Peptides against a protein of PDB entry 7AE7. Designs and how they scored, part 35

Target 1, 321 residues: chain A of PDB entry 7AE7
Amino acid sequence: KVYKDLREFLEVLEQEGQLIRVKEEVNPEPDIAAAGRAAANLGKNQPAVFFEKIKGYKYSVVTNVHGSWQNHALMLGLDKNTSTKDQFYELNRRWDKFPVPPNVVKREAAPCKENVIDKDINLFEILPLYRINEQDGGFYISKASVVTADPEYPDDFNKLNVGTYRIQVKDRDRVGIQALAMHDIAVQLEKAEAENKPLPIAITIGNNPLVTFMASTPVGYNQNEYEFVGALQDGVPMDIVKSDLYDHLYVPAGSEVVLEGHIIPRVRTVEGPFGEFPGSYSGARLQCEVKIDRITHRTNPIFENLYLGIPWTEIDYLMAL

## One batch from the design tools (peptide; aimed at target 1 F139 G272 A284)

Design b2_p16_8_s4 (made by RFdiffusion4, then SolubleMPNN; from b2_p16_8, 10 letters changed)
Fold by OpenDDE base, seed 5:
Structure b2_p16_8_s4 (fold): chain B 321 residues (1-321), chain A 16 residues (1-16)
Amino acid sequence: as target 1 above (321 residues)
Amino acid sequence: MEEVEEENKRRVAAAE
């Protein structure tokens, strides 16, 4: 089975008994993190947790989407009881299908384009933001697939990077992004900053689970993550759409929310702390700042965010394959 | 590089 978007995957998780739906209104803090921890305590079959109603917000949150081997099996379109060995075998078999080029769809065919916000940008109106950990210095978007291109080769689709980066919400239209030197985004940013130019960016939230998986999987700088998604879909291309602001950036057609903007050149602002692991907080650091210039989103967008709590965390599963 | 750019241009043009 192949998924077009997060919603199709969540439907399958629910059908397979791998999603808990919380229908009661919850407080963003501490209830989301607490419920995630409670779900982690259910044992080896950790379900996704879908919060329908968040106090003070209009939209829903889902966490722990990748939080179990059963969810990983289902992500690959396998039986939920597929062994980790067989999942690994199938993943490797499909990996050899690279490259599988994505389909570019028309704007009108892309669910991520259903709604547009181009004025009075306020991230808090679109995303039910909360502190993931009690001591976090702010609100984090921890499971976004961030799209950037090489400023020197903007038309080279092989250099289109889709990565996962730590993103702190800093204002209504500002986020901090952790672009470490080991990340492909840092190479692209260095090129932009050399010319004192903004780096175009699209921060995509709530994707096809294989997009999120590939964004968290290191690949070569000249390898497109979308072409690996097609490989992991057993040769079925994924659907992408051109960004609204940039001709050279393409986003998953099914994204729940797309934050389009730019990394401000040569600006660094305090980011953190963030609890990346239980009991381990990264110190505050000077990090890049993104201005959000446009939002596109699905009607009733789902905010997918990382579950962080008791090991095994969702990140442990994302890194274990 | 040129062949990849042409193929990408074809993919974009096929979406228009």
Scores: peptide ipSAE 0.032, ipTM 0.615, DockQ to the pose 0.013
OpenDDE base, seeds 1, 2, 3, 4: peptide ipSAE 0.007, 0.012, 0.000, 0.010; ipTM 0.319, 0.392, 0.251, 0.364; seed 2 fails the geometry check

## One batch from the design tools (peptide; aimed at target 1 K170)

Design b2_p17_1 (made by RFdiffusion4)
Pose (drawn by RFdiffusion4):
Structure b2_p17_1 (pose): chain A 313 residues (1-149, 158-321), chain P 17 residues (1-17)
Amino acid sequence: KVYKDLREFLEVLEQEGQLIRVKEEVNPEPDIAAAGRAAANLGKNQPAVFFEKIKGYKYSVVTNVHGSWQNHALMLGLDKNTSTKDQFYELNRRWDKFPVPPNVVKREAAPCKENVIDKDINLFEILPLYRINEQDGGFYISKASVVTANKLNVGTYRIQVKDRDRVGIQALAMHDIAVQLEKAEAENKPLPIAITIGNNPLVTFMASTPVGYNQNEYEFVGALQDGVPMDIVKSDLYDHLYVPAGSEVVLEGHIIPRVRTVEGPFGEFPGSYSGARLQCEVKIDRITHRTNPIFENLYLGIPWTEIDYLMAL
Amino acid sequence: DAEELLEKLRKIREEIA
């Protein structure tokens, strides 16, 4: 099976006993992060946890989506009990199908274009943002796929919420931004960027794939789907930016020129906090989202947690 | 800075509640 969006994958997970629904209202901190750690601590058949009610928020959160070999196998469309070695072989075989060009769809057909917010941008009205770890510098979006511009790149970068319509980003960790970053800051021009949240599991998996192999990213997702192309759609504001047609939330924005502010600290996969450093800020100019969006976020702590599964094979 | 940022974010969150 191939998933057009996060919601089809969550349906499969729930049918397979790999998704737990938390119906009672929970507080943002530390409840969501504590549940994410506990789900990771179950050791075997760790499920995704779906929080339907978060105090003071309108929408729902899902965590630990990739955080088990069962979830990982279901992401690949295999039986949930497929061994890790067999999943490795299946990924090795599909790796060679690269490239599979994506299908570009019309705006009216992309579920991520159901709702538009073009003014008075407020991330908190859409995303139930919360603190992941006690010493984090702020509320983080820890599982976004970021699109920048064959020269289109998708990657995962931790994003700290700074204001209703502003976030932080480590721009010098996106090694295609940094030739356009010099030109843009030298000329005081903004650099367009797209942040996608709540995606097809293979899109997130591709976004965590090593940068050393300069692939075409979306064309790699079609390879992981064993030859089935993925659907992408043009962003509202920037014609050279394409986002997954099924994303739950799309934040279209730009990197603010000549602005460096304190970012962090935040958790890193080796199990420790990073330090606080001066990093770039991104202004959100537009939000498009599906009706009743789902905030797919990720808990990070002492290994093994969901990030290890996203990096393993 | 981080404490101030968290206080500001919690205030924003309380305003939409």

Design b2_p17_1_s1 (made by RFdiffusion4, then SolubleMPNN; from b2_p17_1, 5 letters changed)
Fold by OpenDDE base, seed 1:
Structure b2_p17_1_s1 (fold): chain B 321 residues (1-321), chain A 17 residues (1-17)
Amino acid sequence: as target 1 above (321 residues)
Amino acid sequence: EAEERLAKLKKIIEEIA
């Protein structure tokens, strides 16, 4: 089984008993984080948790999508009871299929383009934001696949980077992003900042699970994560679409939400703290700031966000393979 | 099974909240 988007994966998770649907209205705090922690306590076969109704918000949240070995097996289109060993074997077998180039679809064929917000941008209207941890310094977007390119080689598709970074919401149209020196985005940002230019960025939320997986998996600077997604789909290309603002940035065609904007050159603002591990917070730091200039989204977009709690957390599963 | 898991989840939420 190959998934075009998050929705197809959530349907399979639900069919396989690996998704719990919460139909009752919940408070964004503390209920979402509490439910994530509760899901971790359901044992080794941790389900995704889908919140249909969130007080004060229009749209839904899903968490713990990658939160178990069963969910990982299903992500690979395997039987949910496939052993970790066999999952690893299959992952490695498929990895050797790299590169599998993506299909570039037309704008009209991309679900992420169903709706556009290009003025009066307010992230709180499109994302049901909440504090993941009680002591977090703000609201975080923790499962975004962030698309950037080399500003010196914008047409080199092999230098297109899709990565996962810690993103704090700073204002209605601004986010902080943690671009560490070891990340490809930091190399690209350094080039842009050397010329005092903005770095074009697309922050994509709610993707097919293999995009999220590959965005969390380190690859070479001259390797495209989308070509690995196709490999992990056992040779089936994934669908991408050109961003609205930038001809050189491509986003997953099925993304629930795409935040298009730019990293403001040579600006650093306070970001954090964030509870990266249970009982441990990364301190507040000066981080990059992104201005959001355009949003595209699916109708009734699902906000996929990370569950953080007792090990094994969702991040542990994303990093374990 | 899904209903039982939901009931368990709700109970755990009530204990944590």
Scores: peptide ipSAE 0.254, ipTM 0.850, DockQ to the pose 0.026
OpenDDE base, seeds 2, 3, 4, 5: peptide ipSAE 0.191, 0.041, 0.008, 0.073; ipTM 0.816, 0.730, 0.442, 0.753

Design b2_p17_1_s2 (made by RFdiffusion4, then SolubleMPNN; from b2_p17_1, 10 letters changed)
Fold by OpenDDE base, seed 1:
Structure b2_p17_1_s2 (fold): chain B 321 residues (1-321), chain A 17 residues (1-17)
Amino acid sequence: as target 1 above (321 residues)
Amino acid sequence: ENEERLKKLEEEIKKIA
């Protein structure tokens, strides 16, 4: 089975008993984080948790989407009871299908383009933001697939990078992003900053689970994550669409929310702390700042965010395959 | 099964909140 978007995957998770729907209104803090921790206590077969109503917000949150081996099996379109060993064998078999080029769809066919915000941008109106950990220095977007390109080779599709980075909300239209030197985004940013130019960026939220998986999986600088998604879909291409602001950036057609903007050149602002592990906080650091210039989103967008609780966390599962 | 899991989740939330 192949999924076009997060919603198709959530439907399967719900059908397979791997999603819990919370229908009662919750407080964004501490209830979302508490419910995530509670889901971790349900044992090895941890479900996703979908919050329909969040006090002070219009839209929903889902967490723990990748939170179990059963969810990973389902992500691969396998039986939920497929062993970790068999999942690994199947992953490796499919990996050999690389590259599988994505389909570029028209703007009108892309669900992520249903709504546009190009003025008076306020992230809090679109995303039900909350502190993941009690001591976090702010609100984090932790499961975004971030799209950037090589500014010297913008038309080289093989250099298009889709990665997962720690993102702190800094203002209504600004986020901090952790671009470490080992990340492809840091190489691309260095090239832009050398010329004192902004780096174009698209921060995509609520994707096909294989996009999220590949964005969290290191690949070569000249390898496109979307072509691996097609491989992991057993040779079925994924659907991408051109970003609104940039001709050279492509986003998943089914993204719930797309934040289009730019990394401000040679600007660093305080980011953190963030609880990467229970009881372990990274210190505050100077990080890159992104200005959000445009938002596109699906109607009633779902904010997919990371569950950080007792190991095994979603990160542990995303890195374990 | 989902209702039982939801109930258990709600109980666990109440322990943490």
Scores: peptide ipSAE 0.169, ipTM 0.798, DockQ to the pose 0.026
OpenDDE base, seeds 2, 3, 4, 5: peptide ipSAE 0.020, 0.022, 0.043, 0.037; ipTM 0.567, 0.676, 0.729, 0.701

Design b2_p17_1_s3 (made by RFdiffusion4, then SolubleMPNN; from b2_p17_1, 7 letters changed)
Fold by OpenDDE base, seed 4:
Structure b2_p17_1_s3 (fold): chain B 321 residues (1-321), chain A 17 residues (1-17)
Amino acid sequence: as target 1 above (321 residues)
Amino acid sequence: ENEERLAKLRKEIESIA
């Protein structure tokens, strides 16, 4: 089984008993984080938790999508009871199929383009934002696949980077992003900032689960994560579409939400604290700031977000393979 | 089936609170 988008994966999770649907209205705090923590404690078969109704918001949240070995097996299109060993074997077998180039689809064929917001941008109208941890310094987008390119080689598809970074919401149309020196985005940002230019960025939320997995998996600077997604789909190309603002940025065609904008050159603002681990907050630091210039989204977009807690949590499953 | 899973989740939430 190959998934075009998050929705197809959530359907399979639900069919396989690996998703809990919460139909009653919940408070964004503390209910979402409490449920995420609880889901992590539900033994070995940790389900995704889908919140249909969130007080004060229009749209839904899903968490713990990658939160178990069963969910990982299903992500690979395997039986949910596939052993960890066999999952690793299959992952390695498929990895050798790299590169599998993606299909570039037309804008009209991309579900992420169903709706456009290009004025009066307010992230709170699109994303049901909440504090993941009680002591978080703000609202975080913790499971975005962030697309950037090398500003020196914008047309080199091999240098297109899809990564996962800590993103704090700073304002209606501003986010802070943690671009560590070890990340490919930091190399690209350094090149842009050397010329005092903005770095084009697309922050994609609610993707094909293999996109999210690959965005969390370090690859070479000259390797494209989408070509690995195709490999992990056993040679089936994934679908991508051009961003609206940038001809050189491609986003997953099925993304629930795409935040298009730019990293402001040579600007650093306070970001954090964030509870990456229970009882250990990464201190407040000066981090990059992104201006959101355009949003595209599916109708009734699903906000996929990560629950962070004591291992073994969703992030540990994403990093374990 | 969802109701059973939801009941387990609720029970766990209550145990942590």
Scores: peptide ipSAE 0.515, ipTM 0.939, DockQ to the pose 0.024
OpenDDE base, seeds 1, 2, 3, 5: peptide ipSAE 0.297, 0.301, 0.289, 0.115; ipTM 0.871, 0.871, 0.867, 0.728; seeds 1, 2 fail the geometry check

Design b2_p17_1_s4 (made by RFdiffusion4, then SolubleMPNN; from b2_p17_1, 5 letters changed)
Fold by OpenDDE base, seed 3:
Structure b2_p17_1_s4 (fold): chain B 321 residues (1-321), chain A 17 residues (1-17)
Amino acid sequence: as target 1 above (321 residues)
Amino acid sequence: ENEELLKKLKKIIEEIA
């Protein structure tokens, strides 16, 4: 089975008993993080947790989407009881199908374009933001697939990067992003900053689970993550759409939320601390700052966010394959 | 199994609140 978006995957997770729906209103803190920890303590079969109602917010949150081997099997369109060995075998078999070029769909056909916000941007109106860990220095977006391009070769689709980075919400229309020197985004940012130019960026939230998987998987600088998504879909192309602000950036057509903007050149602001591991916080550091200039989103957007708890955490499953 | 899990989650939320 191939999924067009997060919603199709969540439907399958629910059908397969791999999603818990919380229908009662919860407090964003501490209930979301607490429920995530509780789900992780259920053993090897960890379900996703979908919070329909969050106090003070309009929209829903889902966590632990990739939080088990059963969820990974289902992501690959396999039986939920497929062994880890057989999942690896199938993943490797499909990997050899690279490249599978994506389909570029029209704007009108892309669910991520259902709604537009281009003024009075407030991330808190669109995303039910909460502290993942009690001692976090702010709210984090931890499962975004971040789209950037090489500013020297903006039309080279093979240099289009889709990566996962730590993102802290800094203001209504600003986020901090951790671009480490080893990341492809850091190479692209260095080129932009050398000329004192903004780096165009699209931060995509709530994607096809294989997009999220590939965004967390290091690939070559001249390899496009979307072409691997098509390979992992057993040769079925994924659907992408042109960003609204930039002709050279393409986003998943089914994204729940797309934050379009730019990394401000040569600006560094305090980001963190963040609890990357239980009981360990990365210190506050100077990180890049993104200005959000436009939001597109699906009606009733689902905020997909990472669960961080006791191993095996969702991040352990995302990095294990 | 999902109902039992939901009950467990609710109980944990109630204990932390």
Scores: peptide ipSAE 0.025, ipTM 0.684, DockQ to the pose 0.028
OpenDDE base, seeds 1, 2, 4, 5: peptide ipSAE 0.024, 0.025, 0.022, 0.023; ipTM 0.677, 0.526, 0.623, 0.625; seed 2 fails the geometry check

Design b2_p17_2 (made by RFdiffusion4)
Pose (drawn by RFdiffusion4):
Structure b2_p17_2 (pose): chain A 313 residues (1-149, 158-321), chain P 17 residues (1-17)
Amino acid sequence: KVYKDLREFLEVLEQEGQLIRVKEEVNPEPDIAAAGRAAANLGKNQPAVFFEKIKGYKYSVVTNVHGSWQNHALMLGLDKNTSTKDQFYELNRRWDKFPVPPNVVKREAAPCKENVIDKDINLFEILPLYRINEQDGGFYISKASVVTANKLNVGTYRIQVKDRDRVGIQALAMHDIAVQLEKAEAENKPLPIAITIGNNPLVTFMASTPVGYNQNEYEFVGALQDGVPMDIVKSDLYDHLYVPAGSEVVLEGHIIPRVRTVEGPFGEFPGSYSGARLQCEVKIDRITHRTNPIFENLYLGIPWTEIDYLMAL
Amino acid sequence: SDLERARKIREEVAAKL
């Protein structure tokens, strides 16, 4: 099976006993992060946890989506009990199908274009943002796929919420931004960027894939789907930016020129906090989202947690 | 700080519901 969006994958997870629904209202902190740690601590057949009610918010959160070998196998469309070695072999075989060009769809057909917010941008009205770890510098979006511009790149970068319509980003960790970053800051011009949340599991998996192999990212997702191309759609504001047609939330924005502010600290996969450093800020100019969006976020702590599964094979 | 700003914004959003 191939998933057109996060919602089909969550359906499969729930049918397979790999998704737990929390129906009672929970507080943003520390409840969501504590549940993410506990789900990771179950050790075997760790499920995704779906929070339907978060105090003071309108929408729902899902966590630990990738956080088990069962979830990982279901992401690949295999039986949930497929051994880790057999999943490795299946990924090795599909790796060679690269490239599989994506299908570009019309705006009216992309579920991520159902709702538009073009003014008075407020991330908190869409995303139930919360603190992941006690010493984090702020509320974080820890599982976004970021699109920048064959020269189109998708990657995962931790994003700290700074204001209703502003976030932080480590721009010098996106090694295609940094030739356009010099030109843009030298000329005081903005650099367009897209931040996608709530994606097909293979899109997130591809976004965590090593940068050393300069692939074409979306064309790699078609390879992981064993030859089935993925659907992408042009962003509203920037014609050279394409986002997954099924994303739950799309934040279209730009990197603010000549602005450096304190970002962090935040958790890193080696199990420790990073330090606080001066980093770039991104202004959100537009939000498009599916009706009743789902905030797919990720807990990070002492290994093994979900990030280890996203990096393993 | 950023955390306190985020908490304040969250309270304001909750008041609208």

Design b2_p17_2_s1 (made by RFdiffusion4, then SolubleMPNN; from b2_p17_2, 7 letters changed)
Fold by OpenDDE base, seed 4:
Structure b2_p17_2_s1 (fold): chain B 321 residues (1-321), chain A 17 residues (1-17)
Amino acid sequence: as target 1 above (321 residues)
Amino acid sequence: SYYEKNKKIAEEVAKKL
C-alpha cells in the first residue's frame, strides 16, 4: 500500500484500529497534550489521536501518527503486526532502490492548492495552535517537512532539502526556525546570508507519512528526500508540485498546509524554551525568523503535530529506524 | 482544576481504546 497523503494514511490507521477519534470539543490546552499522554501510556499499539473539534479553532488536529511500531508497519504498507526486525529488513531493501524520482504534477492536480491565502495571513486561522508542554515558550509546529534549496545551485534537484526543524510561532505571519549547524538548511542559509539574501522556504504540514519520516532522517547533502520516499514506496514515485512563490521549490502535492515564505537574512530572534524531552527544556536561543508570504491549504486542513512525552514517543520511533 | 480536566480526558481516551 502506498499513500498519496496524510488522509489516506489516517483512513488506514482508523481501519486498523490505530487511530482514536475524539469527536467532543476539546480545549487546545491542556486537552490535546493530555490525550497524547493518555495514548502514550497505553504502552503498546499506541494509536494516533484525531481531534475533530478544538475550542476556538475551525480545523482539526492529529497527533501521535508515527507513535508505534504498528503505525510504522502501516506506513510502509505492511501488516500492522509486522515485527520490528521485518520492518527494518524491508526498509533496508527499499532503501537500495534510491533514487526514485518524484512525479511533478500540475498545480490543478495538487490538493495542497485547493485554497490560497496571500493577504492578511494569520496562522491561528489555519492551524489549531497549542502548547505541547506546559513550560513551552510558545506554540510549536513540530512535524513540518521544511523545503529549502541551495541558493548557489537552486536548479540542482539533488540539493533540494526536506527536513524537520523546531518551529515556534512568533506572530500571525512569522515563525522562528531552529537551523542547527549540522542541518542542511544551515548550509543553505549560510550561503544566502553571505549575500544578505532571503532564503526561500516552504513549510509543509500534514504529509504522506513517508515524507515526514524522510524529513526526519538524515541523508547526504546531494540526496533528495523525495527520491528516498519513492524508494520507501517500493519504487512508486511520490507526487510533488511547484511552490507558488518559487520555481525551484517543490512541495508534496497532498500537503494539508503549505506555508511559503523566506528566512529573513541576518535576523535572529529569541526562540524557546521547548520541552524536547521530559524534564529537559532546550533553553531560549537566538534563532532564524521566517516571514510567511503565502499559504496554500486543503479544504478543512488537518494540523499534524508531534506528541512529546515519556519514551517511546513518535520521535523515538522516527529516530529508531 | 487543570488536573481534573486532564484526568477526565485521559479517561475518555482510554475508554475509546
Scores: peptide ipSAE 0.034, ipTM 0.703, DockQ to the pose 0.037
OpenDDE base, seeds 1, 2, 3, 5: peptide ipSAE 0.020, 0.019, 0.018, 0.000; ipTM 0.593, 0.524, 0.586, 0.337; seed 3 fails the geometry check

Design b2_p17_2_s2 (made by RFdiffusion4, then SolubleMPNN; from b2_p17_2, 5 letters changed)
Fold by OpenDDE base, seed 3:
Structure b2_p17_2_s2 (fold): chain B 321 residues (1-321), chain A 17 residues (1-17)
Amino acid sequence: as target 1 above (321 residues)
Amino acid sequence: SDYERNLKLREEVAKKL
């Protein structure tokens, strides 16, 4: 089984008993985190949690999508009861198919382009944003696949980076991004900032689960994460589309929300604290700031966000490989 | 703080629903 988007994966999770649907209206805090913790306490078979109605917001949230070995097996299109050993074997087998180049689809064929916002941008109108942990320094987007390119080689598709970074909401149209020196985005940003230029960026939310997986998996600077997604789809290319603002940035065609903008050169603002682990907070740090210039989104977009709770957390499954 | 700003922004959106 290959998934075009998050929605197809959520349907399979629900069919397989790996998704809990919360139909009652919930408060953003503490109910989202509380329900996530409750799901994590169900043992090793942790379901995703889909919140249909959130007080004060129009759209839905889903958490813990990658939060179990069963969900990981289903992501690979395997039986949910496939052993971890067999999952690793299959993953390694498919990894050897790299590179599998993606299909570039037309704008009209990309679900992420169904709606456009290019003025009066307000993230809170599109995303049901919330505080993940009780003492976080703000609201967070913690499961985005962030697309950037090498500003020196913008047309080199192999240098296109799709990564997962902690993103704090700063304002209606601004976010802070944690770009650590070990991340490929930091190399690209350094090149842009050397010339005092903005770095083009597309922050994509609610993707094909293998995109999210690969965005969380370190690869070489000259390797494209989308070409690994195709490999992990057993040789089936994924669909990508050009961003609206930048010809050199490609986003997943099926993304629920795409935030297009730029990292402001040589600007650093306070980001954090963030509860990375239960009972532990990372300190506040000066981090990069992104201006959002355009949003594209699917009709009734689903906000996929990371569940952070008692280990094993969703991030542990994403990083365990 | 960013948190306080986020709360205000959320409240503004909620008032429009």
Scores: peptide ipSAE 0.753, ipTM 0.978, DockQ to the pose 0.909
OpenDDE base, seeds 1, 2, 4, 5: peptide ipSAE 0.743, 0.048, 0.743, 0.157; ipTM 0.976, 0.681, 0.977, 0.803

Design b2_p17_2_s3 (made by RFdiffusion4, then SolubleMPNN; from b2_p17_2, 6 letters changed)
Fold by OpenDDE base, seed 4:
Structure b2_p17_2_s3 (fold): chain B 321 residues (1-321), chain A 17 residues (1-17)
Amino acid sequence: as target 1 above (321 residues)
Amino acid sequence: SYYEKAEKLRKEVAAKL
């Protein structure tokens, strides 16, 4: 089984008993985190948790999408009861199929283009934002697949980076990104900042689960994560579409939300703290800031966000193979 | 703080629903 988008994956999770649907209205805090903890207490078969109604917001949230070995097996299109060993072997077998180039679809064929916001941007109107942890310094987007390119080689598709970074919401149209020196985005940002130029960026939310997986998986600087997604789909190309603002940036065609903008050159603002692990907070640091210039989104977009309540967390499963 | 600002922005959106 190959998934075009998050929605197809959530349907399979629900069919397989790996998704809990919360139909009653919840408070974003503390109910999202509390329900995530409750789901984690169900043992090793931790389901995704889908919140249909969130007080003070128009749209839904899903958490813990990658939060179990069953969900991980299903992500690979395997039986949910596939052993971790067999998942590992299958992952490695498929990895050797790299590269599998993506299909570039037309704008009209891309679900992420159903709606456009290019003025009066307010992230809070599109994303049901909340504190993931009680002591977080703000609201975070924690499962975004962030697309950037090498500003020196913008047309080199092999240098297109799709990564996962901690993103703090700072204003209606501003986010901070934790771009550590070890991240490919930091290399690309350094090149842009050397010339005092903005770095084009597309922050994609609610993707094909293999996109999210690959965005969280370190690859070579000259390797494209989308070509690994095709490999992990057992040779089936994924669908990508050009961003609206940038000809050289491609986003997953099925993304729930795409935030297009730029990293502001040579600007650093306070980011954090964030509870990356239970009982552990990364301190506040000066990090780069993104201006959001355009949003495209699916109708009734689903905000996929990370569950971090107790070990094993989603990040543990994303990094375990 | 960014949290206080975020809470303000959240409340502004909630008031429009």
Scores: peptide ipSAE 0.588, ipTM 0.955, DockQ to the pose 0.905
OpenDDE base, seeds 1, 2, 3, 5: peptide ipSAE 0.566, 0.563, 0.573, 0.556; ipTM 0.951, 0.951, 0.952, 0.948; seed 1 fails the geometry check

